# Designs tried in a protein design run: peptides against a protein of PDB entry 5JXT. Part 49

Target 1, 319 residues: chain A of PDB entry 5JXT
Amino acid sequence: SLLPKKEINVYIGMSEMQVKWYQKILEKDIDAVNGAGGKRESKTRLLNIVMQLRKCCNHPYLFEGAEPGPPYTTDEHLIYNAGKMVVLDKLLKRIQKQGSRVLIFSQMSRLLDILEDYCVFRGYKYCRIDGSTAHEDRIAAIDEYNKPGSDKFIFLLTTRAGGLGINLTTADIVILYDSDWNPQADLQAMDRAHRIGQTKQVVVYRFVTDNAIEEKVLERAAQKLRLDQLVIQQGRAQVAAKAAANKDELLSMIQHGAEKVFQTKGAFGTMAEKGSQLDDDDIDAILQAGETRTKELNARYEKLGIDDLQKFTSESAYE

## One batch from the design tools (peptide; made by RFdiffusion4, then SolubleMPNN)

Design b2_p13_1_s2 (from b2_p13_1, 7 letters changed)
Fold by OpenDDE base, seed 1:
Formats: sequence, C-alpha cells, structure tokens
Structure b2_p13_1_s2 (fold): chain B 319 residues (1-319), chain A 13 residues (1-13)
Amino acid sequence: as target 1 above (319 residues)
Amino acid sequence: SRPVARGEEIDDW
C-alpha cells in the first residue's frame, strides 16, 4: 500500500548577500513599503515588490549585478550566497548517500538555470522540464529518469510543468524550493512521486526563507488549503476563496520581517553562525525545528472556521 | 568562466 507522505517545512535564514539585496528591494520603493501610498497605491506595484522579494529568497543571482566578477565563474559562491542553496547542498549529499532520488520543484525557470549550473558543478546527473520544454523532450526526460537503473539523481521541474499528471514514482524525495500561491499546485507536484507505483516513504521538504515574505506566502497558502477542505466538507460551494490578496494583505506581507532585515548586519540564523560550514548536526537541528513549526502551523489552521479563514490575519503564526 | 553574469534587471515598477 502507498504510505502517507511526510511533509516538513524547512525554515532557512538569508545569506549576507540576500539580506543586502532584500534591503535594496525594500529601499527601492520605501514609500510603498511604509504604506505612504494609501488608497492611491497600485496593487500591481505591491505585487511587483512581492515578486522581487520572492526572487531574493530563492537566489540573489536572479538580479543583475549580484554575481561576483568578472571573471564570472561557477564555484562555491553560487552556494554560500543563498541560504536555500547551503541547505540544499548538504541535504542532497545526505539523500544521495541514503540511495534516494530527488524531484526539485520551483516556480522560477531562471532558478532552475542556477540549479543546473549547481548540478554540473557538484557532478550530479539530472533531468529538466519547464514550461518551454517541448512535448517530445518531456517524454524523453521522464523516460530517461524513470529507466530501470537510471543514473539520473535529480529531476529539476517548474511546479506547473511538473504538475501535468506525469509519473515520477522512481523518486522518493520531493524538494519544493519555493511555494506556489495555490497550494493545489504544490500538492499536484508532490503527487508525481506520491502515487501508485511508489515503493518507498515519500518525504517532502518545503523550503521557506525565515523572517521574510515567504512565511506569509506559506501562511496564505495554508489558509486557502484549509478553506477549500472545509468548503468541500460542508457542501458550501458558494464560498469562493479570495483568489488574490488585497492591497492591505500584500502590504502586510511585504512588511513582515522588514524591520529586522533593515537592522541586520550580515546573515540570518544558522547562516550567520555557520554559513557554508553547516554540518550534519546543524541540518538535523534545522529539520527538527522545521517539523515542530510545521505541526504548529497546521494546528493553527485546523482550529479555524470558514469565516475566520476568509479573513487575512496579519498576525504571524510565530509571533 | 561564463562570458556574461547571471541575473536580470529588476523589473521597474
């Protein structure tokens, strides 16, 4: 029988470079960040800020002028300049040693380009599919990955492209490098490994940048998922979950952790203490803390009714 | 070495 999947949110501090770029993004539009635009503030302007902050949480090299050089190289700086890459690099070594195989999902094809460079640099054999991949090339990549005795360790996918009903049950680990605003897209991604034909315990690691916009993206996705479940259970099909955040919700999301980011000189959390020198005990501590916070987050939303879940709560689950 | 740096301009808003 298919075992239930284990899902763990992995909370990761920003690198020093990420903190610098996160500050720069907030400073670029400080009046909007401070709510000075009032009723005249464009929803599009706030959405742009949110998208840039999410790029920063993924990797600072998504921005022009962040990569050190010339000369431009693929080296250890590709890893230590992004908190998620530092954790990913240690986690992948452990997963490979265990004889597991990994699906890595992102919303951003340009992040997959960085992950390809990383795979080449570390000598990881991989497959890739994104939104631009031709149908024939998708089939070829899936078949190559699923082949008995395949030497492909990693499959890189955009969440939406990987969600299209494909079977990847030859992988037992799923890494969501970032989160979709729609929790159903992430569930569809997990279901590529967690379906009929899976013989192992599927483990899902969801990366979340701590003290940043991604915590609020995760909270909003969790609220929506619980609301959708309650609507189905109660037969209240007319309760349209608000598909899009309003301006006040977006502003609250942008402001989350911003003060602490401005006060920070250097990196956050374990990235400040250890940086790229994370050991196996540091990874175990991050995973254990993540498992605790995941249980707390789920328990918060399980107690809420439909009327409460329809309201955006500005209060962090962690405040 | 890469001939060009990674990254794109931050979309103006």
Scores: peptide ipSAE 0.450, ipTM 0.915, DockQ to the pose 0.154; fails the geometry check
Fold by OpenDDE base, seed 2:
Structure b2_p13_1_s2 (fold): chain B 319 residues (1-319), chain A 13 residues (1-13)
Amino acid sequence: as target 1 above (319 residues)
Amino acid sequence: SRPVARGEEIDDW
């Protein structure tokens, strides 16, 4: 029988470089961030800020002029300049030692380019599929990964490309490096490993940048998922359509953690204390804290009715 | 060494 998947949100502090770039993004559009544009502020401008903040949460080298150099190298700086990479690097060592195989999903093909460089740097054998991958090359990559005795440890996928009905049950670990706005896309990604033919316990690690916009992306996705479930259960199909974030929601998401980011000199959390020198105990602490916060997040939305879930009021998250 | 920095590559977004 297929075991239930274990899903854990992994809350990760920003590196010093991510904090600096996150500040720079907010400062560039400070009037929009402060809501000074009022009703005249374009939804497009807010969506652009959200996109840049999500890029920063993934890796600062997604921005022009961020990477140190010349010379431009692939080295430890690729890891220590992004909190998610520091945690990923430690987690992958553990996963490999356990004899597991891993799917890594991102929304961003350019992040997969960074992850390819990282895989080469660490000597991890990998496959890749994104939106640009030809159909024949997708089949070849899947077959190469799934073959008996495959030496491919990692499969790098864009979440949408991985959603296309493929079977990757030869992996037992799923890392969501970032989250989709649509929780169904992430579920479809997980279901590549968590499907008939899986023989192991599937574990899903969802990376979430702590004290940043990604917490609000996650909360919104969890809210939407619960709403979609309740709408299906109650036969109220017409209610599901209003799921696009409004301007006030986007503004609230952008503002989340912004003050703390501006006050911070250096990195956040364990990244401030230890930088890239996380040990196994630090990783265990991060995973344990993440498991607790994941249960709390789920419990919050399980108690809400349809009417409560339709009211995206920032205030109801603090009561 | 890379000829260009990461992030100078065209954003296919």
Scores: peptide ipSAE 0.356, ipTM 0.819, DockQ to the pose 0.249
Fold by OpenDDE base, seed 3:
Structure b2_p13_1_s2 (fold): chain B 319 residues (1-319), chain A 13 residues (1-13)
Amino acid sequence: as target 1 above (319 residues)
Amino acid sequence: SRPVARGEEIDDW
């Protein structure tokens, strides 16, 4: 029998560089961030801010002028300037030592470019598939990864490209480097490893930037997933879960953690304490805290009815 | 060394 997936949200503090760029993004459109536009604020403007904040949560080098240089190098700075990379770097060493193989999913092909440079820098053998990968090359990459005795440790995928019906049961670890707004896309990604033919316990690590917009992206995705489940169970198929956030929801998401980001000098959380010098105990603490917060998040939405789940609970951006 | 830095301009909105 296939073992159930173990899903853990991994809450990760921003690096100092991420904090700086997150501040810069908010300051660029501070009037929109403060809701000063009122009814005149465009949904498109708020969506642009959301996308830039999500890029920042992934890696500051998604922005021109963030990478140090010239000369531009691939070195330790690629890791320590992004909280997710610091955790990823330590986690991958552990995963490899355990004899596991890993799928890494992102929404952003440009982040996969950074992850390729990282894989080369660390000497990790990898495969890649994104939305631009030709069908034949996609088959070849899957076959190369899945072959008996494959030396490919990592598979890099865009979430949607990876979701397209492929079998990757030769991996037992899934890292969601970021989250899709549609929780079904992430589930479809996980189900590439968690499928008939899997012999190991599949573990899913979902990276979430702490005190940032990604927490609200995750909450919204969890809410939607629970709503979809209840609608199916109750036979109320006509309750279209509102696919797109409204303006007030987007504004609340942008504002979440913004005050603390503006007050912060340096990095957040474990990134402020240890930076790139995380040890195995620090990783265990992050994973344990993440497992607790994951249970709490799930328990919050399990108690809600359909009518409650249709309302975005704007918890105050100041809590 | 790379000839060009990573990243793109933040779209003006």
Scores: peptide ipSAE 0.464, ipTM 0.920, DockQ to the pose 0.170
Fold by OpenDDE base, seed 4:
Structure b2_p13_1_s2 (fold): chain B 319 residues (1-319), chain A 13 residues (1-13)
Amino acid sequence: as target 1 above (319 residues)
Amino acid sequence: SRPVARGEEIDDW
């Protein structure tokens, strides 16, 4: 029988470089971040800030002038300048040692480019699929990954491209490097490994930058998922939260952790204490803390009824 | 070595 998937949110501190770039993003549009634009603030402007903050949470080298150089190299700086890469690097080493194979999902093709460089640098054999991948190349990549005795350890996928009905049950680990705004996209990604034909316990690690926009992205996604589940269970199909985040929600998300980010002179959390020198015990502590926070997050939303879940997702019907 | 920094690559979104 297919075992239930284990899902763990992995809460990761920003690197010093991420903090610096996160500050810079907020400072660039501080009036919008402070809500000084009021009703005149563009929803598009706020969405752009959210997108830049999410890029920063993924990797600072997604910004012009962030990467150190010239010369521009692929080296340890690719890892230590992003908290998620530090955790990924240690986690992949563990995953490989246990004889697992891993799917890594991101919303960002440009992050997959960084992950390709990382895979080459570490000598990890990989496949890649994104939204630009031709159908034939997609099939070839899937077949190469799934073949008996495949030497491909990692499959790099954009969440939406990887969500398209493919079978990757030859992997047992799923890393969501970032989260989709639609929790169903992430579920569909997980279901590539967690499907009929899987023989192992599927474990899903969802990376979440701590004290940043991504916590609010996760909370919103969890809320939406719970609402969708309750709506289906109650037969109230009309209540499907199609609502895109309003301006106030976006502003609240942008403001989350911003003050603490501005006050911070270095990295956050375990990244401040250990940097790239995380050991196996540090990873276990991060995973255990993540498992606890995951249970707490789920328990928060499980207690909420449809009406409570809607208060955070309701379109004011009058704008 | 890369000829350009990663952040200078065009976002194909």
Scores: peptide ipSAE 0.349, ipTM 0.818, DockQ to the pose 0.254

Design b2_p13_1_s3 (from b2_p13_1, 8 letters changed)
Fold by OpenDDE base, seed 5:
Structure b2_p13_1_s3 (fold): chain B 319 residues (1-319), chain A 13 residues (1-13)
Amino acid sequence: as target 1 above (319 residues)
Amino acid sequence: MKPVARGEELDTW
């Protein structure tokens, strides 16, 4: 029988460079961040800020002028300048040592370009599929990854391109490097490894930048997933209207952790204490803390009814 | 070595 998948949110501090760029993004449109734009502030303006903050949480080199140089090189700076890359680099070494194979999903094809450079730098053999990948090349990449005795360790995928019915049961680890606004897209990504033909325990690591917008993206995704489940269970198909985040929800998401980011000099959390020098015990501590917070998050939303789940409960930020 | 830095202008939004 297929074992249930294990899902763990991995909460990761920002690097010093990420904090600086996160501050710069907020400062660029500080009037919007403070809600001072009033009725003139467009939902589009807030969505742009949200998109830039999510890019920053992924990697600062998604912005021009963040990469050190000239000369521009692929080196250890590609890793230590992004908290998610520091954790990924340690986690992939562990995964490889265990004889596991890994799917890495992102919303951002440009992040996959960074991850591709990282794979080359570390000597990891990989496959890639994104939204621009031709149908024939997609088949070839899947077949190359799935072939018996494949030396391909990593599959890099955009979440949407990876969601299209493919079988990747030759991987047992899934890393969601970022989250989709639609939790069903992430589930569809997990189901590429967690499907008939899987023989191992599938483990899903969801990377979440701590004290940043990604916590609110995760909360909203968890809320929506629970709502979708309850709507299906109650036969209330009409209630599952994909309510796009309103202006006030987007503003609350942007403001989450912003004050702490402005007050912080340097990196956050374990990135401040250890930086790139995380050991195996530090990774175990991050994973254990992530398991605890994942259980707490799930337990919070399991107690809520449909009417509560339809309201954006920002109050979870003050506990 | 990449001849050009990674990233896009922050002002493209």
Scores: peptide ipSAE 0.287, ipTM 0.798, DockQ to the pose 0.155; fails the geometry check
Fold by OpenDDE base, seed 2:
Structure b2_p13_1_s3 (fold): chain B 319 residues (1-319), chain A 13 residues (1-13)
Amino acid sequence: as target 1 above (319 residues)
Amino acid sequence: MKPVARGEELDTW
């Protein structure tokens, strides 16, 4: 029988470079961040800020002029300049040692380009599929990954490309490097490994930048998932459609952690204490803390009714 | 060595 998947949110501090770029993004449009635009503030403007902050949470090298050089190299700086890469690097070493195989999902094809460089740098054999991958090349990559005795350790996928009904049950670990606004897209990604034919315990690691916009993206996704479940259970299908973030929600998401980011002169959390020198005990502590926070997050939304979940008031984020 | 840095210009908003 297929074992239930274990899902763990992995809360990760920003590197010093990420903090600097996160500050720069907020400062570029500080009036919008402070809500000074009021009702006249463009929803498109706020969505753009959100997109840039999410890029920063993924990797600062998604921005021009962030990468140190010339000369431009692929080296340890690719890892230590992004909190998610530091955790990923340690986690992949553990996963490989366990004889597991891993799917890594992101919404950003340009992050997959960074992850390809990382895979080459670490000597990890990989496959890749994104939105631009031709149909024939997708089949070839899937077959190469799934073949008996495949030496491909990692499969890099965009979340949407992973949604295409493919079977990747030859992997038992799923890393969501970032989260979709639509929780169903992430579920569909997990279901590539968590499907009939899986023989191992599937574990899903969802990376979440701590004290940043990604926490609010995750909360909103969890809220939406619960709402969708309740709407289906109650036969009220018409209610689910209204869940596009409004301006006030987007503003609240942008403001989340912004003050603490401005007050921070270096990295965040364990990244400030140890930088890139995380050991196995640090990773275990991060995973344990993440498992606790994941249970708390789920328990928060499981208790809410449809009416409570529809009242997304900014106030419930401060209690 | 990569001849070009990673990244793109920050989108205008």
Scores: peptide ipSAE 0.278, ipTM 0.815, DockQ to the pose 0.173
Fold by OpenDDE base, seed 3:
Structure b2_p13_1_s3 (fold): chain B 319 residues (1-319), chain A 13 residues (1-13)
Amino acid sequence: as target 1 above (319 residues)
Amino acid sequence: MKPVARGEELDTW
């Protein structure tokens, strides 16, 4: 029988560079961040801020002028300048040592470019599929990855491209490097490994930048998922889960953790304490804390009814 | 070829 997936949210502090860029993004449009535009504020403007903050949470080198140089190099700076890369780098070493194989999903093809450079730098053999990958090349990449005795350790995928009905049951670890606004997209991605033919316990690590917009993206996704489940169970298929965040929801998401980001000198959490020098015990502590917070998050939404789940809980960033 | 700097210009909004 297929074992249930183990899903763990991995909460990761920003690097010093990420904090600086996160501050810069907020400061660039501080009036919108403070809600000073009121009813006149453009939803598009708020969505742009959200997208830039999500890019920052993924990697600061998604922005021009963040990468150190010239000369531009692929080196340890590619890792230590992004909290998610620091955790990924340690986690992948462990995963490889265990004889596991890993799918890494992102919403951002440009992040996959960074991850590709990282794979080359670390000597990890990989496959890649994104939205631009030709159908024939996609089949070839899947076949190469799934081949008996394949030396391909990592499969890099955009979440949507990976959702297209493919079987990747030769992997047992799934890393969601970022989250989709639609939790069904992430479920469809992880179900590429968690399918008939899987023989191992599938473990899903969802990376979440702590004290940042990604926590609210995750909460919204969890809320939507629970709502979708309850709607199905109650036969109320007509309750369209509000697919798009309203302005107030977007503003609350942008504001989440912003004050603490402005007050922070340097990195966050374990990134402030150890930076790139995380050991195996630090990873275990991060994973254990993540497992606890994941259970708490799920338990919060399991108690809510349909009417409560239709309301975005604006916990103010100031509480 | 020297690798070009990664990243895109911050969207002007």
Scores: peptide ipSAE 0.316, ipTM 0.828, DockQ to the pose 0.145
Fold by OpenDDE base, seed 1:
Order: sequence, then structure tokens, then C-alpha cells
Structure b2_p13_1_s3 (fold): chain B 319 residues (1-319), chain A 13 residues (1-13)
Amino acid sequence: as target 1 above (319 residues)
Amino acid sequence: MKPVARGEELDTW
């Protein structure tokens, strides 16, 4: 029988470079971040800030002029300049030693470009599919990855492209490098490995930048998922869960952790203490802390009824 | 090593 998935949120500190770029994004739009625009602030402006902050959480090289050069090189700087890459690099070494195979999902095709350069630099054999991948090339990549005795360790996918009904049960590890606003897209991605034909325990690692906007993206996605489940269970008409965040919700999300980011000189958490020098014990500590926080997050939403979840604004989670 | 073309459009949200 198919075993239940084990899902763990992995909370990761920003690198020094990410903190500097996160500060720069907030400073560029400081009037909007401080709520000085009030009712006149453009929802589009707030959405743009959210997208820039999410790019920063993924990798600072997603910004023009962030990568050091010329000359442009693929080297250790590709890893140590992003907290998620530091954790990914250690985690992949462990996964490979265990004889596991891994799917890595992102919302951003340009992050997959960084991950391809990383795979080449580390000597990891991989496949890739994104939204631009031709149908024939997609079939070929899936077949090459699923082939008996395939030497392909990693499959790189955009979350939406990977959601399209494909079977990747030859992988047992799923890494969500970032999260979709719609939790159903991430579930569909996990279900590429967690399907009929899987013989191993599927483990899902969801990367979340700590003390940043991604915590609020995750909370909103968890809230929506719980609301959808309760609506189905109670047979109530789909109360249109407000699909789009309002301006106040977006502002609260942008402000989350911003003060601490402005006060920080250098990196956050284990990235400040160890940076790229994380050992196996540091990774175990990050995974254990993540498992605890994941249980706490789930327990918070399991206690809420439909009426509470509908009234629940991102502010009321911390009072 | 040719850097993989760091230039492709972000998958549209």
C-alpha cells in the first residue's frame, strides 16, 4: 500500500547578501512599506513588492546586477549567497548517500536556471521541465528520468508544469524550493512522486525563508487549504475564499519581519553562525526545528472553524 | 562551462 507522505517545513535564514537585497527592496518602496499611501496605495505596487521579496528569498541573483562579475563564474558563491542553496547543497548530499532520488519544484523558471548551473557545478545528473518545454521534450525528460537504472538524480520542475498529471514515482524525495499561493498546486506537485507505483516513503521538504514574507505566504496557503477541506466536509457552497489578498493583508505580509531585517547586520540564524560551513548536525537541528514548527502550524489551523478562517486576517495569528 | 542562459522569463504567475 502507498505510505502517507511525511511533510516538513524547513525554515531557513537569509544569507548576508539576501538581507542586503531584502533591505534594498523595502527601502526602494519605504512609503508603501510604512503604509503611508493608505487607501491610495496601489494594490499592484504592493503585489510587485511581494514578488520582489519572494525573489530575494529564493536567490539574490534573480536581480539584475546582483551576481558578482565580470568575469561571471559558477562557483561556491552561487551557494553561499542564498540560504536555501546552502541547505539544499547539504541536504542533496545526504539524499544521494541514502540512495534516494529527488524532485525539486519552484514557481520560477529563472531559479531552475540557477539550479541547473548548480547541478553542473556539483556534478549532479538531472532532467528539467518548465512551462516553455515542448511536449516531445517533456515526454523524453520523463522517460529518461523514469528509465530503469537511470543515472539522473535530480528532476527540476516548475510547480505548474510538474502539476500536469505526470508520474515520477521513481523519486521518493520532493523539495518545494518555494510555495504556490494556491496550496493545491503544491499538492499536485507532491502527487507526482506520491502515486500508485511508489515503493518508498515519500518525504516532502518545503523550504521557507524564516523572518520573511514566505512565512506569511505559507500561513495564507495553509489557511486556504483548511477552509477548502472544511467546505467540502460540511457540504457548504464554496464560500469564495477571498482568492486575492486585500491591500491590508498584502501590507501586513510585506511588514512581517521587516524591522528585524533592517536591524540585522549580516546573515540570519544558522547562516550567521555557520554560513556555508553547515555540518550534518546543523542540518538535523534545522529539520527537527522545522518538524516542530510544522506540527504547531497544522495544529493552529485544525482548531479553527469556517467562520474563524473567513475572519482570520494575517494580523490575528500573532495576537 | 556555459552558464545556463540566466535570462529566461519568470514563469508567469
Scores: peptide ipSAE 0.069, ipTM 0.657, DockQ to the pose 0.361

Design b2_p13_1_s4 (from b2_p13_1, 8 letters changed)
Fold by OpenDDE base, seed 1:
Structure b2_p13_1_s4 (fold): chain B 319 residues (1-319), chain A 13 residues (1-13)
Amino acid sequence: as target 1 above (319 residues)
Amino acid sequence: MRPVARGEELDTW
C-alpha cells in the first residue's frame, strides 16, 4: 500500500550576501516598501518587488553583479552565498548515504541552471526538465532516471513542467526549493514521487527562507489550500478563493521581516553561527524545528472557518 | 572557469 507523505517545512536563514541583496532590493524602491505610494501605488510595482525578493531567497547569483569575479568560477562560493544551498548540500549527502533518490523542484529555470552547476561541481549525476524541454527529451530524461539500476541521483524540475502527470516513483525524496502561489502546483509535483508504484516512505522537504517574503508566500498558499478543502467539503462552490493578492496584502508581505533585515549585519540564524560548516546535528536541529513550525502552521489554518480564510490576516503564524 | 558572470540585471520598476 502507498504510505502517507511526510511533509516538513525547512526554515533557513539568509547568507550575508542574501541579506545584502535583500536590503538592496528594498532600498531600490523604499517609497513603495514604506507604503508612501498609497492608493496610487501600482500593483505591478509591488509584484515586481515580491518577485525580486523571492529570487534573492533562492540565490543571490540570480542578479547581475552578485557573483564574485572575474575570474568567474564554480566553487564553494556557489554554496555558502545562499542559505538554501548550504542546507541542500548537507541534506543531499545524507539522502545519498541512505540510498534514496531525489526530485528537486523550483519555479525558476534560472535556479535550475545554478543547481546544474552545483551537481557538476559535487559530481552528482542528474536529469533535468523545464518548460523549454522538448517532448522527446522529456521522455528520454524520465526513462533514463527511472531505468532499473539508474546512476542518476537527482532530477531537477520546474514545478509546472514536473506537474504534467509523469511517474517518478523511483525517487522517494522531494525537495521543493521554492513554493508556488498555488498550493495545487506543489501537490502535483509531490504526486510525481507519491504515486502507485512507490515502495518507500515519501518525504517532502519544503525550503522556506526565514524572516523573509517566503514565509508569507507559504502562509498564503496554506490558507488557499484550506479554503479549497472547506469549499469542497461544504459544497460551497460559489466561494471564489481570492486568486490574486490585493495591494495591501502584497505590501504586508514585502514588509514582513524587512526591519530586521535592515538592522542585520551579516547572515541570519544558523547561517550566522555556522555558515557552510553545518554539521549533522545542526541539520537535525533545523529539521526538528521545521517539523514543529509545520505542525503549528497547519493547526492554525485547521481552526479557521471559510469567512476567516477569505480575509488576509496580517498576523504572522509565528507571532 | 565560465566566460560570463551569472545573473540578470535587476528588473526596473
Scores: peptide ipSAE 0.344, ipTM 0.859, DockQ to the pose 0.162; fails the geometry check
Fold by OpenDDE base, seed 2:
Structure b2_p13_1_s4 (fold): chain B 319 residues (1-319), chain A 13 residues (1-13)
Amino acid sequence: as target 1 above (319 residues)
Amino acid sequence: MRPVARGEELDTW
């Protein structure tokens, strides 16, 4: 029988470089961030800010002029300049020692380019598919990964490309490096490993930048997922359609953690204390804290009715 | 060594 998947949100502090770039993004559009544009502020402008903040949470080298150089190298700086890379680097070592195989999903093909450089730098054998990968090359990559005795440890996928009904049950670990706005896209990605033919316990690690926009992306995705479930259960199909973030929701999401980011000199959380020198105990602490916060998040939304889930209470932004 | 920084690469969405 297929075992239930274990899902853990992994809350990760920003590196010093990510904090600096996150501040720079907020400062560039400070009037929009402060809500000074009011009703006149473009929804497109707010969406652009959200996208830049999400890029920063993934890796600062997604921005022009961020990478140190010339010369431009692939070295330890690729890891220590992004909190998610520091945690990923430690987690992959553990996963490999356990004899597990891993799917890594992202929304961003350019992040997969960074992850390819990282895989080469660490000597990890990998496959890749994204939106641009030809159909024949996708089949070849899947077959190469799934073949008996495959030496491919990592499969790099864009979340949308992974959603295309493929079977990757030869992996037992799923890392969501970032989250989709649509929780169904992430579920479809997980279902590539968590399907008939899986023989191991599937574990899903969802990376979430702590005290940043990604917490609000996650909360919104969890809310939407619960709403969709309740709408299906109650036969109320008409309710699901209004799920696009409004301007006030986007503004609240942008403002989340912004004050603390502006006050911060250096990195956040365990990244401030340990930098890139996380040990196995630090990783265990991050995973345990993440498991607790994941249970709390789920328990919060399980108690809410349809009417509560439709009211985006702005009040949770001030606690 | 890379000829250009990673952030200068064209966004392929």
Scores: peptide ipSAE 0.324, ipTM 0.814, DockQ to the pose 0.247
Fold by OpenDDE base, seed 3:
Structure b2_p13_1_s4 (fold): chain B 319 residues (1-319), chain A 13 residues (1-13)
Amino acid sequence: as target 1 above (319 residues)
Amino acid sequence: MRPVARGEELDTW
């Protein structure tokens, strides 16, 4: 029988560079961040801020002028300048040592470009599929990854491109490097490894930048997923989960952790304490803390009814 | 060594 997936949110502190860029993004449109635009604030403006903050949470090198140089090199700076890369680098070593194979999903093809350079730098053999990958090349990449005795350790995918019905049951680890606004897209990505033919325990690591907008993206996704489940169970098919965040929801998401980001000099959490020098015990602590917070998050939404789940409960952006 | 840095200009909004 197929074992249930283990899903663990991995809460990761920003690097010092990420904090600086996160501050810069907030400061660039501080009036919108403070809600000073009121009813005149455009939803598009808030969505732009959200997109830039999500880019920052993924990697600061998604912005021009963040990469050190010239000369521009692929080196350890590609890792230590992004909290998610520091954790990924340690986690992949463990995964490889265990004889596991991994799918890495992102919303951002430009992040996959960074991950390709990282794979080359670390000597990880990989496959890639995104939205631009031709149908024939997609088949070839899947077949190359799934072949018996494949030396391909990593499969890099955009979440939407990976959602297209493919079978990747030759992987047992899934890393969601970021989250989709639609939790169904992430589920479809996980179900590439968690399908008939899987023989191992599938483990899903969802990377979440701590004290940042990604926590609110995750909460909203969890809320929507629970609402969708309850609507199906109660036969209330007409209760369309509001797909798009309203202005107040977007503003609350942007404001979440912003004060602490402005007060922070240096990195956050484990990135401040250890930087790139995470050991196996530090990874275990991050995973254990993540498992606890994941259970708490799920338990919060399991107690809510349909009417409560239709309301975005922003706890204060400053708590 | 790459001829150009990574990244895009921070969007103007």
Scores: peptide ipSAE 0.356, ipTM 0.866, DockQ to the pose 0.168
Fold by OpenDDE base, seed 5:
Structure b2_p13_1_s4 (fold): chain B 319 residues (1-319), chain A 13 residues (1-13)
Amino acid sequence: as target 1 above (319 residues)
Amino acid sequence: MRPVARGEELDTW
């Protein structure tokens, strides 16, 4: 029988470079961040800020002028300049040692380009599929990954590139490097490994930048998922349509952790204490803390009714 | 070594 998947949110601090770029993004449109735009502020302006902050949480080298050089190299700086890469680098070593195989999902094809260079740098054999991958090349990549005795350790995917019917049950680990605004897209990504034909315990690691925009993206995704479940259970199909964040919700998401980011000198959270010097015990502590916070997050939304889940209140998640 | 740096300009908004 298929074992239930284990899902763990992995909360990760920003590197010093991420903090610097996060500050720069907020400062570029400080009037919007402060809510000074009033009724004239466009929803598009706030969505652009949210997208840049999410890019920063993924990797600062998504921005021109963040990469050190010339000369431009693929080296340890590719890892230590992004908190998620520091954790990924340690986690992949453990996963490989366990004889597991891993799917890595992102919303950003440009992050997959960074992850390809990382795979080459570490000597990890990989496959890749994104939205630009031709149908024939997609089939070939899946077949190459799934073949008996495949030497491919990693499959890099954009979350939405995994079309209907793809089976990747030859992997038992799923890393969501970032989250989709639609929690159903992330579930569909997990279901590539967590499907009929899986023989192992599937473990899903969701990377979340701590004290940043991504915590609010995660909370909103959890809220939406619970709302979708309750709407299905209650037969209230019309309620599902209000899923787009309003201006006040987007502003609240942008402001989350912004004050602490402006006050921070150097790295943030878990990256401030050890940075690239994380050992196996530090990874175990991060995973254990993540498992606890994941249970707490789920328990908050399980108690909420439809009317509460329609209110975007950061406060109702703490009561 | 790569001839060009990674990344794109920050989107103008």
Scores: peptide ipSAE 0.358, ipTM 0.866, DockQ to the pose 0.153

